# Ledger of designs, part 56: peptides against a protein of PDB entry 3OIQ

Target 1, 212 residues: chain A of PDB entry 3OIQ
Amino acid sequence: KNRIFVSSSKDFEGYPSKAIVPVQFVALLTSIHLTETKCLLGFSNFERRGDQSQEDQYLIKLKFKDRGSERLARITISLLCQYFDIELPDLDSDSGASPTVILRDIHLERLCFSSCKALYVSKHGNYTLFLEDIKPLDLVSVISTISTKSTNSSKHSSSELISECDLNNSLVDIFNNLIEMNRDEKNRFKFVKLIHYDIELKKFVQDQQKVL

## One batch from the design tools (peptide; made by RFdiffusion4, then SolubleMPNN)

Design b1_p15_4_s4 (from b1_p15_4, 7 letters changed)
Fold by OpenDDE base, seed 3:
Structure b1_p15_4_s4 (fold): chain B 212 residues (1-212), chain A 15 residues (1-15)
Amino acid sequence: as target 1 above (212 residues)
Amino acid sequence: MLTQDNDDEELDDLA
């Protein structure tokens, strides 16, 4: 089955019942929820949804049904947090207690751009999104990709071409939404409060603000 | 309209 690129998590409202659909999206990591029984990752593109929370628009489940899947989930979280410089409690604690990790509002301190592959699974009027793959994106590379409308389609091999256009459009939409949130006095998000706020990000935001 | 359910064991068995 072809993988569907998803630009809005509202698309799932129109998805078929009793289906398995491979999907892909790009979003910011907003939350991590690891307990003894489940592992969830929250993502958002901060699309305006009226009075609905803009947090956790994509809630992605990691398999957590046996020791092997549990270990894979912990390794996935550890590697993701290492990549984004997110401080975690030691997940390997000799205390025999499975460490509980609950992180929220990650986007208020760090812009954690992630390209996610997931399985949409639906039955009985419910659905779950299962993680298949995650690629963290470097912020400098994201800024460069948006700033350089690459007119050069380098012909990389034809089997998993996410439209380079769909990725770029989603990255632009996320930044536009963040700029709107930054302008809103009621919104907690402010670029100047990011731990990694530098001259490059400042300049990029200032240049994008002139186009909006 | 479909609702997200992350505690549905029948969905976990399909993944």
Scores: peptide ipSAE 0.485, ipTM 0.941, DockQ to the pose 0.877
Fold by OpenDDE base, seed 1:
Structure b1_p15_4_s4 (fold): chain B 212 residues (1-212), chain A 15 residues (1-15)
Amino acid sequence: as target 1 above (212 residues)
Amino acid sequence: MLTQDNDDEELDDLA
């Protein structure tokens, strides 16, 4: 079954009822919500939605219905946080209380680019997005990918790969949205407040700002 | 227009 690349989380409002659709998107990790009964990851491309919050535009559920799925969800969060240098409380506490983790506004401190595969599941006018796969993206690799005009569309006609164009366009759109947020004095997002703000990111942002 | 519901157990059983 072909996986649909999603450029906007608004697309889901028009999706069919009673459907199961494999989807894929790229976005920034914005939140982690782990409770005793639920595990959610929030992502955003910071698409402008009027006066609505630009956070958690893609809210992705991890299965959390039994000890096996709970363990998998905890491992997934731990590995993701290790990759992005996100500090978590110790999830392995011998105290039989599952630690609650609520992290918000992750994008204010770290640009956590993620390529997500999810399952859109709908019934009775509602939908949920279930995580199938997550690939964290290195920021240097993202900057390199945008900066290299990939004139090498080697048309490997593999009927299952996202167009490199769709990924690149979405990464450019995210940076453009972040540049607009950085220019807005009312917006809390500022590139200079990122923990990993270096000379390379600074130069890249300055060069992109000249094109907008 | 569909709404996101993350507390619908019937959706959890379909995934």
Scores: peptide ipSAE 0.490, ipTM 0.942, DockQ to the pose 0.903
Fold by OpenDDE base, seed 2:
Structure b1_p15_4_s4 (fold): chain B 212 residues (1-212), chain A 15 residues (1-15)
Amino acid sequence: as target 1 above (212 residues)
Amino acid sequence: MLTQDNDDEELDDLA
C-alpha cells in the first residue's frame, strides 16, 4: 500500500473509519510520555488551531503490550534523546519501578525535527497513530535543504511516492509557524531561548523573517 | 468526525 504524506494532523479527522493507513509526516518532537503502561510521542508542525495548544498535534503511540515492545519503545526513546541531546532522568534507577519519563514543551529548548512513519488505525469512530519508524533530522541539514531550494528530484527508486517537495514544504511551514510564534509576545516559544541557538540558525531565521 | 483515542485496547490489537 502506498504511504500517504500528511501535511496536517487535521487530515485524520476526515480519514476512513475501520481503516489501516500507512502515513508519513515531518514535525518537531514536542513531548515524550513514557510510563509503565504506555509510550506516546508528541509532535507538532505548529499549525494555527485557534485557541488550542499548538503542541502535540501528532500524538504517536509506540506499541507497549509486551516486554519486547516495551524494550523497543524504551530503546527508541533513549536513541532519540541521545540524538537530540535531551536529558532523560536516569532510566537505570535500581528501584524495580520502570522509570517514568514525562517531557513536555521540548520545542522550547530544542528543535527536534523528525520524519515519522506511522500507522493510522481506526475503529468505532476512534483512531490511533502507531509509530512504525522515526528518523531524526539534523537541524543544519534541514536549514540547508530549505535554503538550497533543492530541485534535485533524486529519483531514489523506492516505491514511496512521497515527493521531496511535500517534505520541504512541511519543513518551511514549520519554520514559518515558529517565526510567527516567535513574533507573538504571548507565545512562550523564542528562538533565542533554544539551547542550540547559533549564528547559523540566527541568520536563517532573520532571512526567513524578511520573506514573511 | 473521528476522535483520537490512545487508550483504546481494540486499536492496539489491530497494530
Scores: peptide ipSAE 0.488, ipTM 0.941, DockQ to the pose 0.894
Fold by OpenDDE base, seed 4:
Structure b1_p15_4_s4 (fold): chain B 212 residues (1-212), chain A 15 residues (1-15)
Amino acid sequence: as target 1 above (212 residues)
Amino acid sequence: MLTQDNDDEELDDLA
C-alpha cells in the first residue's frame, strides 16, 4: 500500500473507519509520555487551531503490550533523547519499577524535527496512530534543505518516497508557524530561548521573517 | 468525525 504524506493532523478526521493506512509526516517533537502502561510521543507542526494548544497535534502511540515492545519503546525514547540532547532519568534502573517520563513543551527549549512513519488504525469511529519508524532530523540539515530549494526531482519512482516537495513544504510551514508564535507576545515560544540558538538559526529566522 | 483514542485495546490488537 502506498504511504500517504500528511501535512495536517486534521486530515485524520476525514479518514475511513475500519482502516489501516500507512502515513508519514514531518513535525517537531513536543512531548514524551512514558508510564508503566503507555508510551506516547507528541508532535506538532504548530498549525493554528483556534485557542487549542498547538502541541501534540500528532499523538503517536508506541506498542507497549509485552516486555519486547516495552523495551523497544524505551530504546526508541532513549535514542531520540540522546540525539536531541534531552535529559532523561535512567530508564534502566534496576528498581523493577519502569521510570515514568513525562516531558512537555519540548519545542520551547529544542527544535526536535522528526520524520515519522506511522500506521493509522481505525475501528468504531476511533483511531490510533502507531509508530512504525522515526528519523530525527538535524536542524542544520533542515535549514539547508529549506534554503537550497531542492530542485532535484530525482525521479525515484518508488511509491514509498515522500515527495521532496511535501517534505520541504511541511518544514517551511513549521518554521512559518514558529515565526508567528515568536512574534506573538502571548506565546511562550521564543527562538532566543532555545538552548541551541546559534548564529545560523538566527540568520535563517531573520531571512524567513522577510518573506512573511 | 473520527476521534483519536489511545486507550482502545481493540486498536492495539490490529497494529
Scores: peptide ipSAE 0.490, ipTM 0.942, DockQ to the pose 0.909

Design b1_p15_5_s1 (from b1_p15_5, 8 letters changed)
Fold by OpenDDE base, seed 2:
Structure b1_p15_5_s1 (fold): chain B 212 residues (1-212), chain A 15 residues (1-15)
Amino acid sequence: as target 1 above (212 residues)
Amino acid sequence: MHKMDNDDEELDELA
């Protein structure tokens, strides 16, 4: 089945009321919700949506039906948090209560760029997005990719036609949205409040701000 | 208008 690249979470408003559609998007991780019964990951591209919260525009469900799927969900969360240097409470505590993890507003402290593959599943006009795959993206690599307008169409064989252009355009759009949020005095997001705010990110933001 | 629903058990069975 051909995977569809999604540039906006509004695209799902036009999707079929009864379908199974493989999708892919790139966004920032905004929340983690792990309980005894469910695991959810929140993502956003910070597209302007009136007065609605710009967080959790993509709410992705991990399968959580049996001990095997629960273990896979916990391992996925642990590996993502290790990659992004997110502190988690000990998920391995031998106390027979599964630890509840609720993290919100992750983007206020860390830019956690992620390429997600998901399954859109709909019935009766309701839908859920199930996680199929996640690739964390390094911020230096994201900055490099945007700065080096990659005129090199690397001839990587056409078997998954998600264009390198769609990924790059979405990364640019996310940074432009973050620059707008940083300029808004009412918005809590500020680049200078990021834990990993360095000279490279500072220079990149200053150069992008001159084009907007 | 399609609504996101993460508590629908019928969607969980289809995945």
Scores: peptide ipSAE 0.392, ipTM 0.916, DockQ to the pose 0.897
Fold by OpenDDE base, seed 1:
Structure b1_p15_5_s1 (fold): chain B 212 residues (1-212), chain A 15 residues (1-15)
Amino acid sequence: as target 1 above (212 residues)
Amino acid sequence: MHKMDNDDEELDELA
């Protein structure tokens, strides 16, 4: 099935009122919401949306209907948090109470780049995005990918690839938006406040700031 | 204008 690459969460405003559409996007993880009844992951490209919060532009639902889907959702969250060095409360508390996890503004401390595959599911003009697959992206790899003007169209054969162009454009747009937020004195986002802020990220941001 | 709804159980049945 052809998966649609989504560059903006505004694209969903024009989507069919009754459809199931496979989509893919790249964004920063902004929130984790795990309760007894729901599991949601928030993502953002930090596109300017007037006076609206730039957090959770893509709110992705994990299936959470039975013990099997709940277990899969908890494992997915645990693995993502392990990959991004996000501290979670112990999910394995013998207390029989499912621990509630609510993390917000993750991007203020960590740049958690993620390539997401989801199902856009709509009925009566309402929609939900269901997670199908998630790939965390390494920040060093993201920086290298943007810095290397990939003139290498590696002829990776046929049928499931996001154009390397769409991925790179989205990653550049995210960094440009973060640079604008970093320049805004009213914005809480600052690169120097990231826990993983290093010499490589510093140099990359300084070089990108000269182009903007 | 399509609205995101994460509380719609009917959408949950379609996925």
Scores: peptide ipSAE 0.392, ipTM 0.916, DockQ to the pose 0.903
Fold by OpenDDE base, seed 3:
Structure b1_p15_5_s1 (fold): chain B 212 residues (1-212), chain A 15 residues (1-15)
Amino acid sequence: as target 1 above (212 residues)
Amino acid sequence: MHKMDNDDEELDELA
């Protein structure tokens, strides 16, 4: 089956009540929930949804059924946190207790852009999104990709059926949503509060703000 | 309207 690119987590409201659908999206990592029994990753595009929280628009479940899947989930979390410079408590506590990690509002301190492949699995009108693959995206590369698309579609290599257009449109939409949140005095999100806020990000935001 | 459910064990068997 072809993988469907998802631009909005609202799309799932129209999905079949009994299906398995491979999906892909790009979003910011907003939360990590690792317990003894579950592993969840929260993501958001910060689309305006009325009075609903803009956080955790995509909750992605990692398989957590046996020691092998638990180990894979823990390694996945560790590698993501290492890539984004997210401090985790030592997962290797000699205490034999499985460490619980609950991180929220990650986007308030770090822009963790991620390209996710997931399985939409539904039964009886409920659904879960299971992680299949995750690619963290470098912020400098994201900024460069948005900035350079004004000048050259040079064709390189047909092997994953994601329109390079769909990825870039989603990245632009996320930045536009973040700019709107930054302008809103009631919103906690501010670019100047990001730990990695630099002159490049500042310039990019200032240039994008002139187009909006 | 389909709702996200991360506690449904029957969905876990299908993945």
Scores: peptide ipSAE 0.390, ipTM 0.916, DockQ to the pose 0.916
Fold by OpenDDE base, seed 4:
Structure b1_p15_5_s1 (fold): chain B 212 residues (1-212), chain A 15 residues (1-15)
Amino acid sequence: as target 1 above (212 residues)
Amino acid sequence: MHKMDNDDEELDELA
């Protein structure tokens, strides 16, 4: 089955009540929830949802049913946090107690762009998104990709590859949403509060703000 | 309206 690119987590409201559908999206990592029994990753594109929290629009479950899957989940979290310079407590505590990690509002300090592959699994109208693959995206590469977006690849190559256009559109939409949040005095998100806020990001945001 | 449910063990068996 071909993987479906998802631009909004609202798309799942129209999905089949009993299905397994491979999906992919790009979003910012917003939360990490690791307990003794569960591992969840929250992602958002910050699409406007009225008064609802814009955090955790995509809540992705990692398999956590046995020691092997638990270990894989812990390794996945560790590698993501290492890539994004997120400080974690040592997950390898010899103390026999699995460390609990609850991080929220990650986007307030770090823009953690991620390309996620997941399985939409539904039964009786309830669904879970299971992580299949995650690729962290470098912010400089994201900025470069948006900035170099030539309007000139209408190659509908019917290859099972998600169109470069869909990825780039979603990345632009995320930045536009962040710019709106940054302009809102009530919103906690501010680009200048990002730990990695540099001259490149500043210039990019200033240039995008002129188009909006 | 489909609801996200991360506590449904039956979904965990299907993945």
Scores: peptide ipSAE 0.392, ipTM 0.916, DockQ to the pose 0.915

Design b1_p15_5_s2 (from b1_p15_5, 6 letters changed)
Fold by OpenDDE base, seed 3:
Structure b1_p15_5_s2 (fold): chain B 212 residues (1-212), chain A 15 residues (1-15)
Amino acid sequence: as target 1 above (212 residues)
Amino acid sequence: SLTMNNDDEELDELA
């Protein structure tokens, strides 16, 4: 089955009931929810949805039904947090109690760009997104990719081609949404409050603000 | 309209 690139989490409102659809999207990590019974990752592209929260537009479930899946979920969270410099409590506590992790509003401190592959699973008018794969994206690489509209059509081989255009368009849309949030005095998001706010990000934001 | 539900055990069995 062809994997569908998703540019908006609103697309799921029109998806088939009783279906399994492989999907892919790019978004910012906004939340981590690890309990004894479930593991969820929240993502957003900060698309304007009227009065609805722009947080956790994509809630992705990690399989958490046995010791093997639980271990994989914990490893996934640990690796993501290590990549994004997110401080976690030690998940391997010798105390036998699985640590509960609840992180929210991650985007207020860190821009954690992630390319996600998921399974859309629907039944009885409900759906869940299950994580299949996650690739963290380096912010410098994201900025460079947006800044250099790459004329280089490298002929990479045919089978799982995410349109480089779809990825780039989604990254641009996310930054445009963040710029709008930064301009809004009521919005908590501010680029200058990011822990990793540097001269490169500052310059990029200033250059993008001139185009918007 | 489909609703996101992360607590549906029947969806967990399909994954």
Scores: peptide ipSAE 0.471, ipTM 0.934, DockQ to the pose 0.889
Fold by OpenDDE base, seed 4:
Structure b1_p15_5_s2 (fold): chain B 212 residues (1-212), chain A 15 residues (1-15)
Amino acid sequence: as target 1 above (212 residues)
Amino acid sequence: SLTMNNDDEELDELA
C-alpha cells in the first residue's frame, strides 16, 4: 500500500473506520510522555484550531507491551533527545523503577523537526497512530531545504518517497505558523527564547516574515 | 468523525 503524506491531523477525522493506513508527516516534536504503561510522542504543525492547544496535534503511540517494545521505545526517546539536545533523566537507572518522563511544550525551547512514518489504525470510531519510523531533521537542513526552492524534482518514482513538494510545503506552513505565534503577544512561543537561536535562524525568520 | 484514542487496547492488538 502506498504511504499517504498527511499535511493536517484533521485529515484523520475523515479516514476510514476499521482500517490500517500507512501515513507520513513532518512536524515539530512538542511532547514526550513515557510512563510505566505508555509511550507517546506529541507533534504539531501549529495549525490554528480555535482556542485549543496547538500542542500534540499528532499524538503518536510507541508500542509498549513487552520488554522488547519497551526497550525500543526507551532507545527511541533517548536517541531523539540526544539528537535534539534534550536533557533526560537516566533511563537506564538500575533502580528497577522505569523512569517517568513527561516533557511538554518542547517547541518553546527547541525546534525539533521530525519526519514521522506511522500506522493509522482505526476501529469502533476511534483511531491510534503507531510509530513505524522517525527521522529527526537538522534545523540548518530544514532552512536550506525551504530556501532552496527545489526545482529538481528528480522523479525517483519509488512509491515510498514523499514528494519534495509535500515536505517543503509542510515545512513552510510550520514556519509560517510559528511566525504568527511569535507575532502574537499572548503566545508563549518566541524565536528569541529558543536555546539554539542563532544568526542563521534569525535571518531566515526575518526573510520569511517579509513574505507573510 | 473518528476520535483519537490512545487507551483502546483493541487498537494496540491490531498494530
Scores: peptide ipSAE 0.474, ipTM 0.935, DockQ to the pose 0.895
Fold by OpenDDE base, seed 5:
Structure b1_p15_5_s2 (fold): chain B 212 residues (1-212), chain A 15 residues (1-15)
Amino acid sequence: as target 1 above (212 residues)
Amino acid sequence: SLTMNNDDEELDELA
């Protein structure tokens, strides 16, 4: 089955009932929810959705049905948090209670760009997105990718591979949305409040703000 | 429209 690139989480509202569809998207990690019974990762592109919270637009479920899936979920979270320098409580504590991790508003402190593969599963007018794969994206690499591709509008490569164009367009859209949020005095998001706010990110944001 | 639901056990069985 061909994997569908999803540019908007609104697309899922129109997806078929009783379907299983492999999808892929790029988004910012916004939340982590790990309990004894459930593991969820929240992602957002910060698309304008009226007065609805722009967080957790992609709420991705990790399988958490058995010890093997639970272990995989915990390892996945640990590796993501290590990659993004997110402080987690020690998940390996000898206390036989699985630590509960509830992190929200991650994007207020860190831009955690992630390329996600998920399985869309629907039944009875409901859907769930199950994580199949996640690739954390380096911010410097994201910035470089956006900065270099403003010039190559001309290759209609008909390859069924999730077009490098779709990924880049989504990354641009995310940054544009973040710039809009940064300009809004009511929005809590500010680039200058990011822990990793450096000269490179500052310059990139300033350059993008001139185009918008 | 479809609604996101992460508490539906039937969806968990299909994945």
Scores: peptide ipSAE 0.475, ipTM 0.935, DockQ to the pose 0.893
Fold by OpenDDE base, seed 2:
Structure b1_p15_5_s2 (fold): chain B 212 residues (1-212), chain A 15 residues (1-15)
Amino acid sequence: as target 1 above (212 residues)
Amino acid sequence: SLTMNNDDEELDELA
């Protein structure tokens, strides 16, 4: 089954009812919601949506039905947070209560670029996105990918032909949206407030701002 | 248009 690359979470408003569709997108991790009953990851590309919050444009559900799926969800969160240097409360606390983790506005402190594979599931006018796979992306690698007009269509294996162009376009769009947010005095997002704000990121942002 | 719903148990059984 061909996986569909999604450039906008608005695309789902036009998706078929009563369908199961494998999708993929690239976005920034914005929230983590782990409770006793559910696990959600929030992502955004920060598309302008009028007066609506630009956060959590992609709410992705992790399966949380039994101890096995719950363990997998916790491991997934732990590995993502380790990769992005996100501090979590100790998920292994000997207190027989499953630790609750509620993180929001992650993008205000860290740019957590992620390539997500999800299953779109719809019925009765509603849909849910279930996580199938997640790949964290290194910021230096993202910057290099955007900066190098890489004409190298590496023919990755035949089953998941996501155009390298679709990935690159989405990464550029995210940075352009972040630049617009940084210019807006009402927006809380500022590049200089990122914990990992360095000379490389500063230079990249300054160079991109000249093209916009 | 479809609406996102993360609390629909019927969708959870389809995944």
Scores: peptide ipSAE 0.474, ipTM 0.935, DockQ to the pose 0.900

Design b1_p15_5_s3 (from b1_p15_5, 5 letters changed)
Fold by OpenDDE base, seed 5:
Structure b1_p15_5_s3 (fold): chain B 212 residues (1-212), chain A 15 residues (1-15)
Amino acid sequence: as target 1 above (212 residues)
Amino acid sequence: SLTMDNDDEELDELA
């Protein structure tokens, strides 16, 4: 089955009430919910959705049904948090209690860009997104990718590969949405409050703000 | 809407 690139989580509102569809998207990690029974990752593109919370637009389930899947989920969370420099409680503590991790509003402190592959699974009009694969994206690499591609509007490559254009367009859209949030005095998101706010990110934001 | 509380065990069986 061909994997569908999803630019908006609103696309799922038009999906079949009973389907299994492999999808891919890029978004910012906004939440982590790891309990004894569940593992969820929240992602957002911060698309305008009226007065609804812009967080967790993509709620992704990690399979958590057996010891093997639970272990894989925990390892996935640990590796993501290590990559993004997110402090987790020691998941390996000799206390036989599985540590509970509930993190929200991750985007207020860190821009955790992630390319996700998931299975859309629906029944009776309800759906769940199951994580198949996740690739964390380096912010410097994201910035460089956006900055370099403003010039190449001309290659219709008809390859069934999720077009590098779709990924780049989504990354641009995310940054545009973050710039709008940063301009809104009511929004808690501010680039200057990011732990990793550096001269490069500052310059990039300033340059993007001139185009919007 | 996906809620964190969507314990639809039936969807979990399909994956």
Scores: peptide ipSAE 0.091, ipTM 0.777, DockQ to the pose 0.475
Fold by OpenDDE base, seed 1:
Structure b1_p15_5_s3 (fold): chain B 212 residues (1-212), chain A 15 residues (1-15)
Amino acid sequence: as target 1 above (212 residues)
Amino acid sequence: SLTMDNDDEELDELA
């Protein structure tokens, strides 16, 4: 089945009320919610939606039905946090209770670009996105990809790959949205408050700001 | 609006 690239979480408003659709998107990780009963990842492209929160535009559920799926979810969270250098609270509670992790506003401290594959599942007009695969993207690689106007469409037309154009356009849109947020004095997001804010990111943002 | 509280157990059975 062909996987659909999603550029906006608004696309799901037009999706069938009863369907199973494989989708893919790129977005920033905004939240992690791990409890005893559920595991959720929030993502956003920071598309402006009026007065609505720009966080968690893509809410992705990890399967959490049995000890095997719970273990897989916890390992997935641990690996993501290790990759993005996100400090998890010390899970060494001697109390035998499954550690609860609730992180919000991750984008205020770290730009955690992620390429996600998910399963859109809808019933009775409600939907859930189930995680199938996640690839964290390195920020240096993201910057280089946007900066390289790749005219190299090596047409490896395998019908299952994300178009390099769709990925690049979505990454550009995310940066443009972040630049607008950074310019807004009322917005909490500021590039200079990112823990990993370096000379390379500074230069890239300054160059992108001249085009907007 | 996907609220974090859509524990729609019925959607979980389909996955």
Scores: peptide ipSAE 0.091, ipTM 0.775, DockQ to the pose 0.442
Fold by OpenDDE base, seed 2:
Structure b1_p15_5_s3 (fold): chain B 212 residues (1-212), chain A 15 residues (1-15)
Amino acid sequence: as target 1 above (212 residues)
Amino acid sequence: SLTMDNDDEELDELA
């Protein structure tokens, strides 16, 4: 079955009220919600939606039905947090209570670019996105990918024809949205407040700001 | 729209 690349979470408003559709998107990780009963990841591309919050535009569920799925969810969260240098509260608290992790506004401190594969599942006009796969993206690699007008269509293997152009366009759109947020005095997002704000990111943002 | 808790179980069975 062909996986659909999604450039906007608004695309789901046009999706069938009863369907199972494999999708893929790229976005920034904005929230983590791990409790005893559920695991959710929030993502955003920070598209302007009027007065609505720009965070958690993609709310992705991890399967959390049994001890096996719960363990997989916890391992997934741990690995993502390790990759992005996100400090988790000690998951090993000797209290036999399952560790609860509630992180919000992750994008205010860290740009956590992620390529997500999900299953869109709808019934009765409601939908849920289930995580199938997640690939964290290195910020230096993202910057290099946007900066290099790489005309090299590397023919990655035939089964997932996601256009390299769709990924690159979405990455550019995210950065453009972040630049607009950074210019807005009312927006909490500022590049200079990122923990990993360096000379490379500063230069890239300054160069992109000249094109906008 | 975030589905309310009850619709979540039925969607969870389909995945």
Scores: peptide ipSAE 0.085, ipTM 0.766, DockQ to the pose 0.443
Fold by OpenDDE base, seed 3:
Structure b1_p15_5_s3 (fold): chain B 212 residues (1-212), chain A 15 residues (1-15)
Amino acid sequence: as target 1 above (212 residues)
Amino acid sequence: SLTMDNDDEELDELA
């Protein structure tokens, strides 16, 4: 089955009430929820949805039904947090108690761009997104990719034709949404409050603000 | 609404 690139989490409102659809999106990591029984990742592109929360627009479930899947979920969380410099409690506590991790509003401190592959699974009009793969994206690489709308159509013939255009458009849309949030005095998001706010990000935001 | 509380165990069996 062809993987569908999803630009908006609203697309799922039009999806079949009983289906299994491989999907892909790019979004910011907003939350981590690891308990004894479940592992969830929240993502958002901060698309305006009226009065609805812009957080956790993509709620992704990691399989957590046996010791093998639990271990894989914990390793996935650890690796993501290591990549994004997110401080976690030691998940390998000798105490035999599985540590609970509940992180929210991650985007207020860190821009954690992630390319996610997931399975959309629906039954009876409800759906769940199951994580298949996650690729963290480097912020410098994201900024460079948006800044250099590169005319280089390198025909890399890989059979998963994610349009480089779809990825780039979604990254631009996320930054535009963040710029709007930064301009809104009622919004908690501010670029200057990011832990990794540097001269490069500052310059990029200033240049993008002139185009909007 | 994807509420965090819709642990529909039936969806977990399909994955």
Scores: peptide ipSAE 0.089, ipTM 0.773, DockQ to the pose 0.447

